# Peptides against a protein of PDB entry 5OK6: the designs that were tried, part 38

Target 1, 215 residues: chain A of PDB entry 5OK6
Amino acid sequence: ELPGLDSQWRQIENGESGRERPLRAGESWFLVEKHWYKQWEAYVQGGDQDSSTFPGCINNATLFQDEINWRLKEGLVEGEDYVLLPAAAWHYLVSWYGLEHGQPPIERKVIELPNIQKVEVYPVELLLVRHNDLGKSHTVQFSHTDSIGLVLRTARERFLVEPQEDTRLWAKNSEGSLDRLYDTHITVLDAALETGQLIIMETRKKDGTWPSAQL

## One batch from the design tools (peptide; made by RFdiffusion4, then SolubleMPNN)

Design b1_p12_6_s3 (from b1_p12_6, 8 letters changed)
Fold by OpenDDE base, seed 2:
Structure b1_p12_6_s3 (fold): chain B 215 residues (1-215), chain A 12 residues (1-12)
Amino acid sequence: as target 1 above (215 residues)
Amino acid sequence: SDELLEEHSASL
């Protein structure tokens, strides 16, 4: 059952779980397509439940570039293309109006950057490869706040590397050269890793030599 | 050699 229009407005905009509440690191927020959200605003602000302004089910179709991987379109802008809602507000809207059949929720995390909390709408997609099989990539998403150590662990897991095997990472830079990711404690952001960037996992040979040291 | 890393990076 739909709550009263004033109650909807208060819960989504002005509630303790409203749109304008402070961001907190690790929280989930959700994207809502802007036109749908504006239609909902018009509906609840109109004060007439029988109005022609009823928004229908949430439909985020215009935010997706594909319906297979449900990737977002590039270059989407907050306040223009979408609105960010905290999890409680999103779940209220979904419970009241529904979500378009087959569409996943667009869940994103609040990350802590050096000077600001931000909802990370676009996590970094890295192409993980092994030094000995560059043609077999695994695309994996990472937060800008994830450590290079996590990237390395993830690469080891994806490639089924045994715990006894020693491994290290290289990043292919924009010049086509390989930069060694020495510090595993720095973040993806600090390492300036970008979406689509090739990350090469090198595995140490049984003789204790590195493949790259023989090149 | 740095050249073989360059050749491998060129074959990437």
Scores: peptide ipSAE 0.015, ipTM 0.552, DockQ to the pose 0.158; fails the geometry check
Fold by OpenDDE base, seed 5:
Structure b1_p12_6_s3 (fold): chain B 215 residues (1-215), chain A 12 residues (1-12)
Amino acid sequence: as target 1 above (215 residues)
Amino acid sequence: SDELLEEHSASL
């Protein structure tokens, strides 16, 4: 059953538990398509439950590139294309109006950057490859706050590298050259790694030499 | 060597 319109507004828009509440690192927030959200605002502010302004089910279809991978369109802007809701507010709206059939929720995490908390709408998608098989990439998502050490561990896991094998990373830069990721303690952001960037995992040879040092 | 880095850069 739908709560009263004023109650809906207060639960979703309030500064303590709703849209306006402070961000906290590690919390889940959800994207809601802007036109749907504005239709909901108009409905609940109108004060008539039988109004033709009823928003219907949440439909984020316009935010997706495709219905296969449910990847977001590039270049979406908060406040223009979508609004962000904390998990509690999102779950209220879904319980009241439903979500479009078969459409996944767009869940994102709050990350802590050096000077600001934000919802990470676009995690970094890296193309992980091995130095000896560049044609077989694994796309993996990372937070901008994830360490290069995590990228390396993830690459090792994906390529089934044995614990005793030494590995290191290279990034293909915008000039087409390879930059070695020496510091594994810096973040993906600090390393300036971008979505679609190729990351090459080099494995040390059994003779103790690196492939990149012999050629 | 620069050649492997160049080969990687050229093959990518």
Scores: peptide ipSAE 0.013, ipTM 0.557, DockQ to the pose 0.154; fails the geometry check
Fold by OpenDDE base, seed 4:
Structure b1_p12_6_s3 (fold): chain B 215 residues (1-215), chain A 12 residues (1-12)
Amino acid sequence: as target 1 above (215 residues)
Amino acid sequence: SDELLEEHSASL
């Protein structure tokens, strides 16, 4: 059941639990397509529940580049293309208006960057490969705040690397050369890893040599 | 498989 228009506005736009609330690391926020959200704002501000300004179901279709993987379009801008809502506010809107049939919610996490909290709309998608089979990639999403150590562990898991096998990472740079990811304690952000970047997991040979040392 | 490492090691 739809609450009163003033109640809707207060529940969604408030500074405690609504859109204006402070970001907190690890919390889930949701993207809402801006035109829908603006239509909703106009509806609830109009004061007429029977208004032709009724927004209908939440429809994020314009934010997606595909309806298979539900990837976001590149270059979407907060306040231009979408609005961010905390989980509580999102769930209210979905309960009141529904979500377009078949569309997943666009859930994102708040991350802690140096001196700022941000909703990470675009996690870094890395192409994980093995040094000996570069044609078989695993695309995996990482936060900018994830460590290179997590990337390495994830690569080991995806490739079913035995615990006793030594592995290390290389990143293919923009020049097409390989940069060794020596420090596993730095973040994906600190390592300047980008979406679509090839990350090569090298496995140490049984003789104790590295494949790359013979190149 | 070695080819990509060979092509990339020339830049190190």
Scores: peptide ipSAE 0.015, ipTM 0.568, DockQ to the pose 0.157
Fold by OpenDDE base, seed 3:
Formats: structure tokens, C-alpha cells, sequence
Structure b1_p12_6_s3 (fold): chain B 215 residues (1-215), chain A 12 residues (1-12)
């Protein structure tokens, strides 16, 4: 049974527990398509539960670029294309209205940046390759807050690098040159790594030389 | 030294 319209409004729009609540690092938030959300707002503000303004099930179809991987479209804007809801508010809406059949929830994490907490709607997708086989990429998502050390460990794992093998990373920059990722303690954000960027894992030769040093 | 990675990166 649907709660009363005023109760729905208070539960979802309450600034302490709803849409306007403070972000907290590590919490899950969910995207809701803006048109659906506005239809819901109109419904609950109209005061008539039997009104033709009933929003139906949550449908995020317009936010997805594909129905295979359920990736978001690029360039979506908060407040224009979607709203962000904390997990509790999302689960209330799903419980009341349902979610379109077959659509996954669009869950995102709050990350802590130096001066701001943000819902990370777009994690960084890196193309991991080996220096000797650039035709075999592994696309892997990372948070902007993940370290280059995590990127390196992930690359080593994906390429089944033995523990005794020395490896290092290079990033292909926008100019087409290669930037050496020397510091593994900096974040993906600090390294200015971007979605679709090629990250090359170089493996040290048995003779102790680096492949790149012979060029 | 960077040329092989650059040549390969330019061919991608």
C-alpha cells in the first residue's frame, strides 16, 4: 500500500534523511531519472492519490547508453538528467512504485575528495595493456580516490604477472606521448587519469633492463 | 626509448 502523499514527500525530500541530506563517504546513493522524479513530485504535491499524475514504476532507461552493460550515458547532469537519492529514499521509492523490469539500480558511492564529498557518478574506466601486447586491453573501473598502486596491482593480477616480476605503469596522454606513473601513492585524480585512457604496464626484462630503455 | 610505445600508441 502506498503511504499518504505528504508522508512520501517528507520521507524523500526531508533534508536530514532524504534527497538533501549531507553526503557521507562510503555511502551508496542512487540515480533517478529526472522526468520520473518530477512526475512523482507533481503527484505527491497534487494531493490526489487517484490523479492522472501517478508516476508509475521508476524508469531510468534514458540514462543508459546500453542495455548490455548498463553503462550510463556520458555527460549526464545532476538536477537536469537525474536526481541523487540516499539508499533509504531509493528503497522507499522502489518499494512504493517498483523499478522497470530488467533495469538494474544505478548505485554510486560517495567519495571523499580533499575539500568535498561527492557521489562518484562516473568512475574512471582505464584501458590496461601490456607493453608487448597492446592489442589485448582490459577495461577496469577505478575510483578517482584509488591509488596508482591499486591500478598497478590490478594490472598485474589481470595479466597474471608473477610476484617476482617488476612492473611499472605509463599513461598515454592527450598529446599521444607517454607519461611515467612514478608515484604509486598518488590517486587516479592526482594523476589526472581519465576514462578511456590507455595505461601501459611495462614488465622488466630478465636481464634487468626495461623495454622502454632500449628505444 | 618512448618511440615503440609511441609508435604502438599512435597505431591504436
Amino acid sequence: as target 1 above (215 residues)
Amino acid sequence: SDELLEEHSASL
Scores: peptide ipSAE 0.016, ipTM 0.571, DockQ to the pose 0.197

Design b1_p12_6_s4 (from b1_p12_6, 5 letters changed)
Fold by OpenDDE base, seed 1:
Structure b1_p12_6_s4 (fold): chain B 215 residues (1-215), chain A 12 residues (1-12)
Amino acid sequence: as target 1 above (215 residues)
Amino acid sequence: SDAALEAHSASL
């Protein structure tokens, strides 16, 4: 059953638990398409539950690039294309109105950047490859706050590298050259890694030499 | 050499 319109408004817009709630690192937030949200606002502010302004089920279709992988369109802007809701508020709206059949929720995490929290709407998708098999890429998502060390560990795990094998990373830059990722303690953001960027894992040879040093 | 890794990456 739908709660009263004033109760819906207070639950979703309340600054303590709703849309205006302070961001906290690691928490989940959800995207809601702006037009739907504005229709909901108009409905609950109208004071008539039987109004023709009823928003229907949540439909984020316009935010998706494709219905196969459910990737977001590039360049979406908060407040223009979507609003962000904390998990509790999102789950209330879904329970009251439903979500379009077959459409996944758009869940994102709050990240901590220097002096600011934000919802990371666009995590970085890296193409992980081995130096000896560049044709077999693994796409993996990383936060901008993830370390290069995590990227390296993830690559090692994905390629089933044994613990005793030494590995290092290279990034293909926009000029097509390779930049060695020497510092594993810097973040994906600090390394200026971007979505679609090729990351090459080099494995040290049994003779103790690096493949790149012999070329 | 790093250049040969670059040459391999340029072929992608």
Scores: peptide ipSAE 0.015, ipTM 0.593, DockQ to the pose 0.159; fails the geometry check
Fold by OpenDDE base, seed 2:
Structure b1_p12_6_s4 (fold): chain B 215 residues (1-215), chain A 12 residues (1-12)
Amino acid sequence: as target 1 above (215 residues)
Amino acid sequence: SDAALEAHSASL
């Protein structure tokens, strides 16, 4: 059963627990398509539950580029294309109105950047490859706040690198050259890594030489 | 040299 319209509004828009609440690092927030949300606002502000302004089930179809991988369209803008809701508010709306059949929720994490918290709508998708087999990529998502050390560990795991094998990373830059990722303590953001960027894991040879040093 | 990794990366 739908709660009273004023109760819905207060639950979702409450500045302490709703849409306007402070962001906290590591928390989940959810995207809601803007037109649906505006229709919901009109419905609950109208004061009539029998109104023709009923929003129906949440439908985020316009935010997706495909219904196979459920990837977001590029260049979506908060307040124009979608609104962000904290997990509690999202779950209330889903319980009251439903979510379009087969659509996954668009869950995103709050990240801590040096001067701001933000919901990371677009994590970085890196193409991980080995130096000796550039044709076999593993696409992996990383936060902008993830360390290069995590990227390296993830690459090692995906390529089943043994613990005793020494490895290092290179990034293909926009000029097509390779930049060494020397500092593993910096973030993906600090390294200016971008979605679709090729990250090459080099494995040290048993003779102690690096493949790149012989090139 | 980094050039051979560059040449391989340029062919991708």
Scores: peptide ipSAE 0.015, ipTM 0.595, DockQ to the pose 0.197; fails the geometry check
Fold by OpenDDE base, seed 3:
Structure b1_p12_6_s4 (fold): chain B 215 residues (1-215), chain A 12 residues (1-12)
Amino acid sequence: as target 1 above (215 residues)
Amino acid sequence: SDAALEAHSASL
């Protein structure tokens, strides 16, 4: 049974634990399609449970670009396309109204940037390749707060690089040139890496030379 | 050279 409309409103919209609560690093937040959320607001504010304003099940279909990988559409804007809810509020809404069959929840993490907490709606999708086989890419998601060292470790793991093999990264820039990622302690954000960017893992030759130095 | 890696990367 649905809670009373006032109870629903207080549970979801309260400033301490609802939609307006402060962001905390590492917390999970969920996207809700804006039209559905506005329909829910109208329903609970109307005060009539039997009203034609009943929102039905949560349906985020319009936020997805595909139903295979469940990728979000590019350029979605908070407050226009979706609303962010903390995990507790999301789970309440799902328990009350349900989620459209087959749709995954759109879970995102709060990340800590130098001066702000933000829900990372769009993690960085990098195309990892080996210098000697550029046609075989591995798409991997990283947080903007992840280190280049993590990107390198992930690339080494995906390409089954032996621990004794020396490797380094290059990023293909917007001009088509290669920028070497020298500092592995900086973040993906600090390196200005973007979604769809090609990241080339170079493996040092047994003779101690780098492939790039011979090309 | 880096240019050959760049050229291959540019063709992708």
Scores: peptide ipSAE 0.015, ipTM 0.588, DockQ to the pose 0.195; fails the geometry check
Fold by OpenDDE base, seed 4:
Structure b1_p12_6_s4 (fold): chain B 215 residues (1-215), chain A 12 residues (1-12)
Amino acid sequence: as target 1 above (215 residues)
Amino acid sequence: SDAALEAHSASL
């Protein structure tokens, strides 16, 4: 049963547990398509539960590029294309109205950037490759706050690199040259890594030489 | 050379 309209509004829009609450690093937030959310707002503000403004099930279809990988469209803007709700508020709406059949929730994490907390709607998708097989990429998502060390560990895991093998990363830059990612303690953001960027994992040879040093 | 990695990367 749907709660009273005023109760719905209070649970979703409140500043403690609702849409207006402060962001906290590591928390999950969810995207809701803006038109649906506006229809819900109109419904609960109208005061008539039987209103033709009933929003129906949550439908985020317009936010997705495809229904296979459920990737978000590029360039979506908060407040224009979607609203962000904390997990509690999202779960309330889903429990009340449902989610369109087959659609996954659009869950995102709050990250802490140097001067701001933000819901990371677009994690960085890196193309991980090995230096000896550039044609086989692993696309992996990273937070802007993830370390280059995590990228390296992830690459090692994906490529089944043995613990005794030495590896290092290179990033293909916008000029097409390779920049070595020397500092593994800096973040993906600090390294200015971008979605779709090629990250090359180089494995040290058994002779102790690096492949790149022989080229 | 870094150029060979660059040349392979340029084709991607």
Scores: peptide ipSAE 0.014, ipTM 0.584, DockQ to the pose 0.193; fails the geometry check

Design b1_p12_7_s1 (from b1_p12_7, 5 letters changed)
Fold by OpenDDE base, seed 3:
Structure b1_p12_7_s1 (fold): chain B 215 residues (1-215), chain A 12 residues (1-12)
Amino acid sequence: as target 1 above (215 residues)
Amino acid sequence: KPLVSDFEKLYA
């Protein structure tokens, strides 16, 4: 059953636990399509539950680029295309109005950046390859806050690299050349890695030389 | 700086 309109408004929009509450690292937030949210606002502010302004079920279809991988469209803007809600508020809205059949929730995590908390709407998708087999890629998602060391460990795991094998990373830059990722302690953000960027894992040869020494 | 094509040439 739907709560009273004033109760809905307070539950979703209150400054302590609603949409405007402070972000906390590691928490889940959810995207809601902006037009639906505005329709909901108009409905609950109208004061009439029988109003023609009833928003219906949440439908985020316009935020997805496809219904196969359920990836977000590029270039979506908070406040224009979608609203971010904390998990509790999202679950209330879904409970009250439902979610369009077959659509997954758009869940994102709060990350800690040097001076701000942010909901990471677009994690970085990297194309991981081996230096000797550039045609076989593994697409892997990383947070901007993940270390280059984690990227390297992930690459090693995906390519089944033995613990005793030494490896390092190269990133293809915008100029088409390769930059070596020397510092494994910096973040994906600090390294300015972007979605779709090619990352080459180089494995040290048994003779102790690097393949790139021949370049 | 090496190019991607440089690695391709090593193992082509």
Scores: peptide ipSAE 0.522, ipTM 0.949, DockQ to the pose 0.828
Fold by OpenDDE base, seed 1:
Structure b1_p12_7_s1 (fold): chain B 215 residues (1-215), chain A 12 residues (1-12)
Amino acid sequence: as target 1 above (215 residues)
Amino acid sequence: KPLVSDFEKLYA
């Protein structure tokens, strides 16, 4: 059952637990399509539950570029295309109005940047390959705050590298050349890695030489 | 700096 309109507004918009609450690293937030949210605002502010302004089910269709992988469109802007809600507020709205059939929730995490917290709407998708099989890529998502060390560990896991095998990373730069990712302690953000960027995992040979030494 | 094509040539 739908709660009273004033109660809905307070639950979703209150400064303690609502839309305007402080961001906390690691928390889940959800995207809501802006037009739907504005319709909901108009509905609950109107004071008439029987109003023709009833928003209906949450429909985020316009935020997706495809209905197969449910990837977001590029270039979406907070406050223009979508609103961010904390998990509690999102779950209330879904409970009250429903979510369009078949659509997944758009869940994102709060990340800690040097000076601010931010909901990471667009994590970095890297193309991981082995140096000896560049045609077989694994697309993996990383946070901008993830370390290069995590990228390396993830690549090792995906390619079933044995613990005793030594590996290192190369990144394809905008000029088409390969840069070594020497420092594994810096973040994806610090390394300026971008979505769609090719990352080559090089495995050391049994003779102790690196394949790239022959390049 | 090596190119991606350099690795491709080694294992083609």
Scores: peptide ipSAE 0.519, ipTM 0.949, DockQ to the pose 0.861
Fold by OpenDDE base, seed 2:
Structure b1_p12_7_s1 (fold): chain B 215 residues (1-215), chain A 12 residues (1-12)
Amino acid sequence: as target 1 above (215 residues)
Amino acid sequence: KPLVSDFEKLYA
C-alpha cells in the first residue's frame, strides 16, 4: 500500500535516508530519471492521491544508451537528467511505484576523493590486452579511486598469469604512444586513465628480459 | 616512447 503523500515526501526528501543526506564512501546510490522524479514530486505535493498526476512505475529508459548492456548515455547531468537517491529512498520508491519491467536499477557507489565524496556515475572502462595479443581485449570497469596496482592484478587474473610471472602496464596516450605506468600506488584518476583507453599488460620473458626492450 | 604498432610488429 502507498503511504500518505506527506509521508512519502518526508521519507524521500527529508528523512534520515533522504535525497539530501550526506554522501558516505562505499554506499550505494541510485539514479532516477528526472522527469519521473518531478512527476512524483508534483503528485505528492498536490495532496490528492486520486489525482491524474500519479507518476506510475519508475522508468529510466531515457538514461540508457542500450538495453543489452544497460549502459548509461554519456554526458548525463545530475539535476538535469537524473536525481540521485540513497539506497533506502530508492527501495521505498520501487516498493511503492515499481520499476519498469526488465530495467535494472542504476546503482552507483560513493567514492572518496581528496576533498569530496561523490557518486561515481561513470566508472572508468579500460581495454586490457596482452603485449603479444593486442587483438584480444578485455573491457574491465574500475573506479577512479582504484590503484594502478589493482588494474595490474585484475589484468593478471583475467589473463591467467601465474604468480611467478612478472608483469607491468603500459597505457596508450592521446598521441598514440605508450606510457609506462611505473607507480602502481597511484589511482586511475591520478594516472589520468579514461574510458576506452588501451592498457597493455607486458609479461617478462623467461630469460629475464622485457619484450619492450626490443622496441 | 614505444608505439602500439611497435608491439604489433614484434608479434606479427
Scores: peptide ipSAE 0.522, ipTM 0.949, DockQ to the pose 0.859
Fold by OpenDDE base, seed 5:
Structure b1_p12_7_s1 (fold): chain B 215 residues (1-215), chain A 12 residues (1-12)
Amino acid sequence: as target 1 above (215 residues)
Amino acid sequence: KPLVSDFEKLYA
């Protein structure tokens, strides 16, 4: 059952548990399409539950570039295209109004950057390949705050590399050349890795030489 | 710096 309009407003837009609450690293937040949210605001502010301004089900269709992988459109802007709600507020809205059939929630995590907390709307999707089989890529999402070490471990896992095998990473730069990712302790952000970037995992040969030594 | 094409040539 829908709560009273004033109760809805207080539950969703309060500064303690609603839209205006402080970001905390590791928490889940959800995107809501801006026009729907504004329609909801108008509805609850109107004071008439039977108003024609009823927003209907949450519909985030305009935020997606495809309905297969449910990837977000590039270049979406907070406050213009969507609003961010904490998990509790999102779940209230979904329980009250529903979510458009077939659409997944757009869940994102708060990350800690050096000087700010941010909802990471666009994690970095890297194309992981082996140096000897560049045609077989694994697309994997990483946070900007993830270490290069995690990227390397993930690549090793995806390619079933044995623990005793030594591996290292190369990143394809904008010029089409390969940069070695020497420091595994820096983040994806620090390494300036971007979505769609090719990351080559090189495996050391049994003779102790690197394949790239022959390049 | 090596090129992606350099690796392709080694294992083509």
Scores: peptide ipSAE 0.518, ipTM 0.948, DockQ to the pose 0.869

Design b1_p12_7_s2 (from b1_p12_7, 5 letters changed)
Fold by OpenDDE base, seed 1:
Structure b1_p12_7_s2 (fold): chain B 215 residues (1-215), chain A 12 residues (1-12)
Amino acid sequence: as target 1 above (215 residues)
Amino acid sequence: APLVSDFEKLYA
């Protein structure tokens, strides 16, 4: 059953878990397509539950690039294409209006950057490969706040590297050359890694030499 | 700096 229109507005906009609540690192927020949200605002502000302005179920179809992997379109802008809601507000709207059949929720995390917190709508998708098998890539998502050390650990796990094997990373730059990721303590953001960027994991040989020493 | 193609040549 739908709560009263004024109650809906207060819960979603002005509640302790409303749209304007402070961002907190690690919390989940959800994207709502802007047109639907504006229709909902008009509905609840109109004061008539039987109004023709009823928004129907949440439909985020226009935010998706495809309905197979449910990837977001590139270049979406907050306040223009979508609205961000905290988890509690999102779950209320879904319970009241439903979500379009078959569509997954668009869940994102709050990250802490220098001097600001924001919802990370576009995590970085890296192409992980081994130095000796560049044709087999694993696409893995990372936060901009994740360390290069985490990227390395993730690559080791995906390629089933034994604990005793030594590994290091190279990133393909915009010029097509390879830059060593020496500092594993810096973030993906600090390393300026971007979606679609190739990351090569090099494994040290049993003789103690690096494959790249032959380049 | 090495190129991606340099690794490809080693294991082609």
Scores: peptide ipSAE 0.503, ipTM 0.944, DockQ to the pose 0.843
Fold by OpenDDE base, seed 2:
Structure b1_p12_7_s2 (fold): chain B 215 residues (1-215), chain A 12 residues (1-12)
Amino acid sequence: as target 1 above (215 residues)
Amino acid sequence: APLVSDFEKLYA
C-alpha cells in the first residue's frame, strides 16, 4: 500500500533509515537513478497523489552499461547520476512503486577506509591467471579493503591449488612488467590494484624452485 | 622485473 506523501518523504529522507543516516561498515546500500529520485521528490512534495508527477516504477536502466551482466557504467557520480539509499529505504520505495521488470537492484556495501566510511560503488575486478596458462583468466571482484592475502586465497581456490602447494602473486603494472606482491597483509587499495589488472598466480615447482627463477 | 611475455616463453 502506498503511504501518504508526507509519510513517504519522512521515511526516505528524514527517518532513522533515511538517506542521510550514518554509513556503517558492512551494510548494504542501493543506487537509485537520479532522475527517478527527483521525480519522486517532486511527487511527494507536491502534495497531490493524483498529479502527473507520479514517478512510476524505479528504473535504473541508464546506470547499466549492459543488461547481461548488469555492470554499472563507468564514471557515475553520486548526486549527479544516482542517489544512495539504505537498504530499508530502498525496500520501501520498491514496495511502493516497484522496480522495472527483470532489472536487478544495484546493491553495494559500505567499506571502512582510513578515517572514512564509503559505499563502494566500484569494487575492483581482477583478472586471475596461472603462470603456466595465461590464456585462462578468472575475473573476480574484490573490495579495495580486501587484503592481498584474500586475493591469493581466492586464486588458489579458483585454480584448485592443494594446501601443500606454495603460491605467490604477480601484478602486471602499467609498463607491462610484473611486480611481485610480497606483502599479503596490505589491501587491494594499498597495492594500487585496478579493475582489469592481470594478476598472475605462480605455483612453486616440486623441486622447490620458482618458475620465475628461470626468467 | 619480469615481463608477462617472459612467462609466455617458458610455457609456449
Scores: peptide ipSAE 0.506, ipTM 0.945, DockQ to the pose 0.858
Fold by OpenDDE base, seed 3:
Structure b1_p12_7_s2 (fold): chain B 215 residues (1-215), chain A 12 residues (1-12)
Amino acid sequence: as target 1 above (215 residues)
Amino acid sequence: APLVSDFEKLYA
């Protein structure tokens, strides 16, 4: 049974616990397609539960670029293409109206940036490769707040690098040259790493020299 | 700065 229209509005739009609640780092938020959300707003504000304005099941199909890996379309804008809801509000709407069959929820995390909390709608997907086998890439997702050190550790794990082996990273820049990621304490954001960017893990030779010293 | 192609040449 659906709650009363006023109750639905209060649960979802409550400034303390609903859509307008403060962002908190580490919390999950969910994307809702804007037209569906506006239809829901019209329905609950109309005051008639039997109204022809009933929104039906949540359908985020227009936000996805594909139905295989359920990646979001590029360039989606909050307030234009989608609305962000905290987990509690999302789960209420799903329980009341349902979600389109087979469609996954679009869950994203709140991240802490300098002086700003943000829902990270687009985490960074990096192409990780070894310096000696550039044709074998591993695509790995990172937060903008993840350190370069985490990227390096993740690369080492994916390529089964032994603990005693020394490694470092290079990033392919927009000019096609390679920039060394010297500082492992800066974030993915600070390093200006972008989705689809090639990251080369270089492994130090047994003789103590770096392969790149021959370039 | 090295190019990606420089690494490709080194291990081709």
Scores: peptide ipSAE 0.506, ipTM 0.945, DockQ to the pose 0.832
Fold by OpenDDE base, seed 5:
Structure b1_p12_7_s2 (fold): chain B 215 residues (1-215), chain A 12 residues (1-12)
Amino acid sequence: as target 1 above (215 residues)
Amino acid sequence: APLVSDFEKLYA
């Protein structure tokens, strides 16, 4: 059942639990397409439940580049293309209006950067490959706040590397050369890794030599 | 710094 229009407004737009609430690292927030949200605002502010301004179900279709992988379009801007709602507010809207059939929610996490909290709308998608099979990539998402050590562990897991095998990472830079990721304690952000960047996992040979020593 | 092509050459 839809609550009263004033109640809807207060529930979603309040500064304590709604759209204006402070960001907290690790919390889930959800994207709502801007035009739908503005239509909802107009509806609830209009004071007429029978108004032609009824927004209908939440439809985020315009935010997706494809309906197969449900990836977001590149370059979406908060406040222009979408609004961010905390989980509670999102769930209220979904319960009241529904979500377009077949569309997944666009859930994102708040991350802590050195000087700011933000909702990480675009996690970094890295192309993980083995040094001996560069043609077989695994695309894996990482937070900008994830360590290079996590990237390495994830690569090892994806490629079924045994615990006793030594591995290290190389990143393809913008010039097309490979930079070794020596420090595994820095973040993806600190390493300036970007979406679509090729990351090569090198595995140490049984003889104790690195394949790259022959380059 | 090595190139991607250098690794490709090792396993071509």
Scores: peptide ipSAE 0.507, ipTM 0.945, DockQ to the pose 0.848

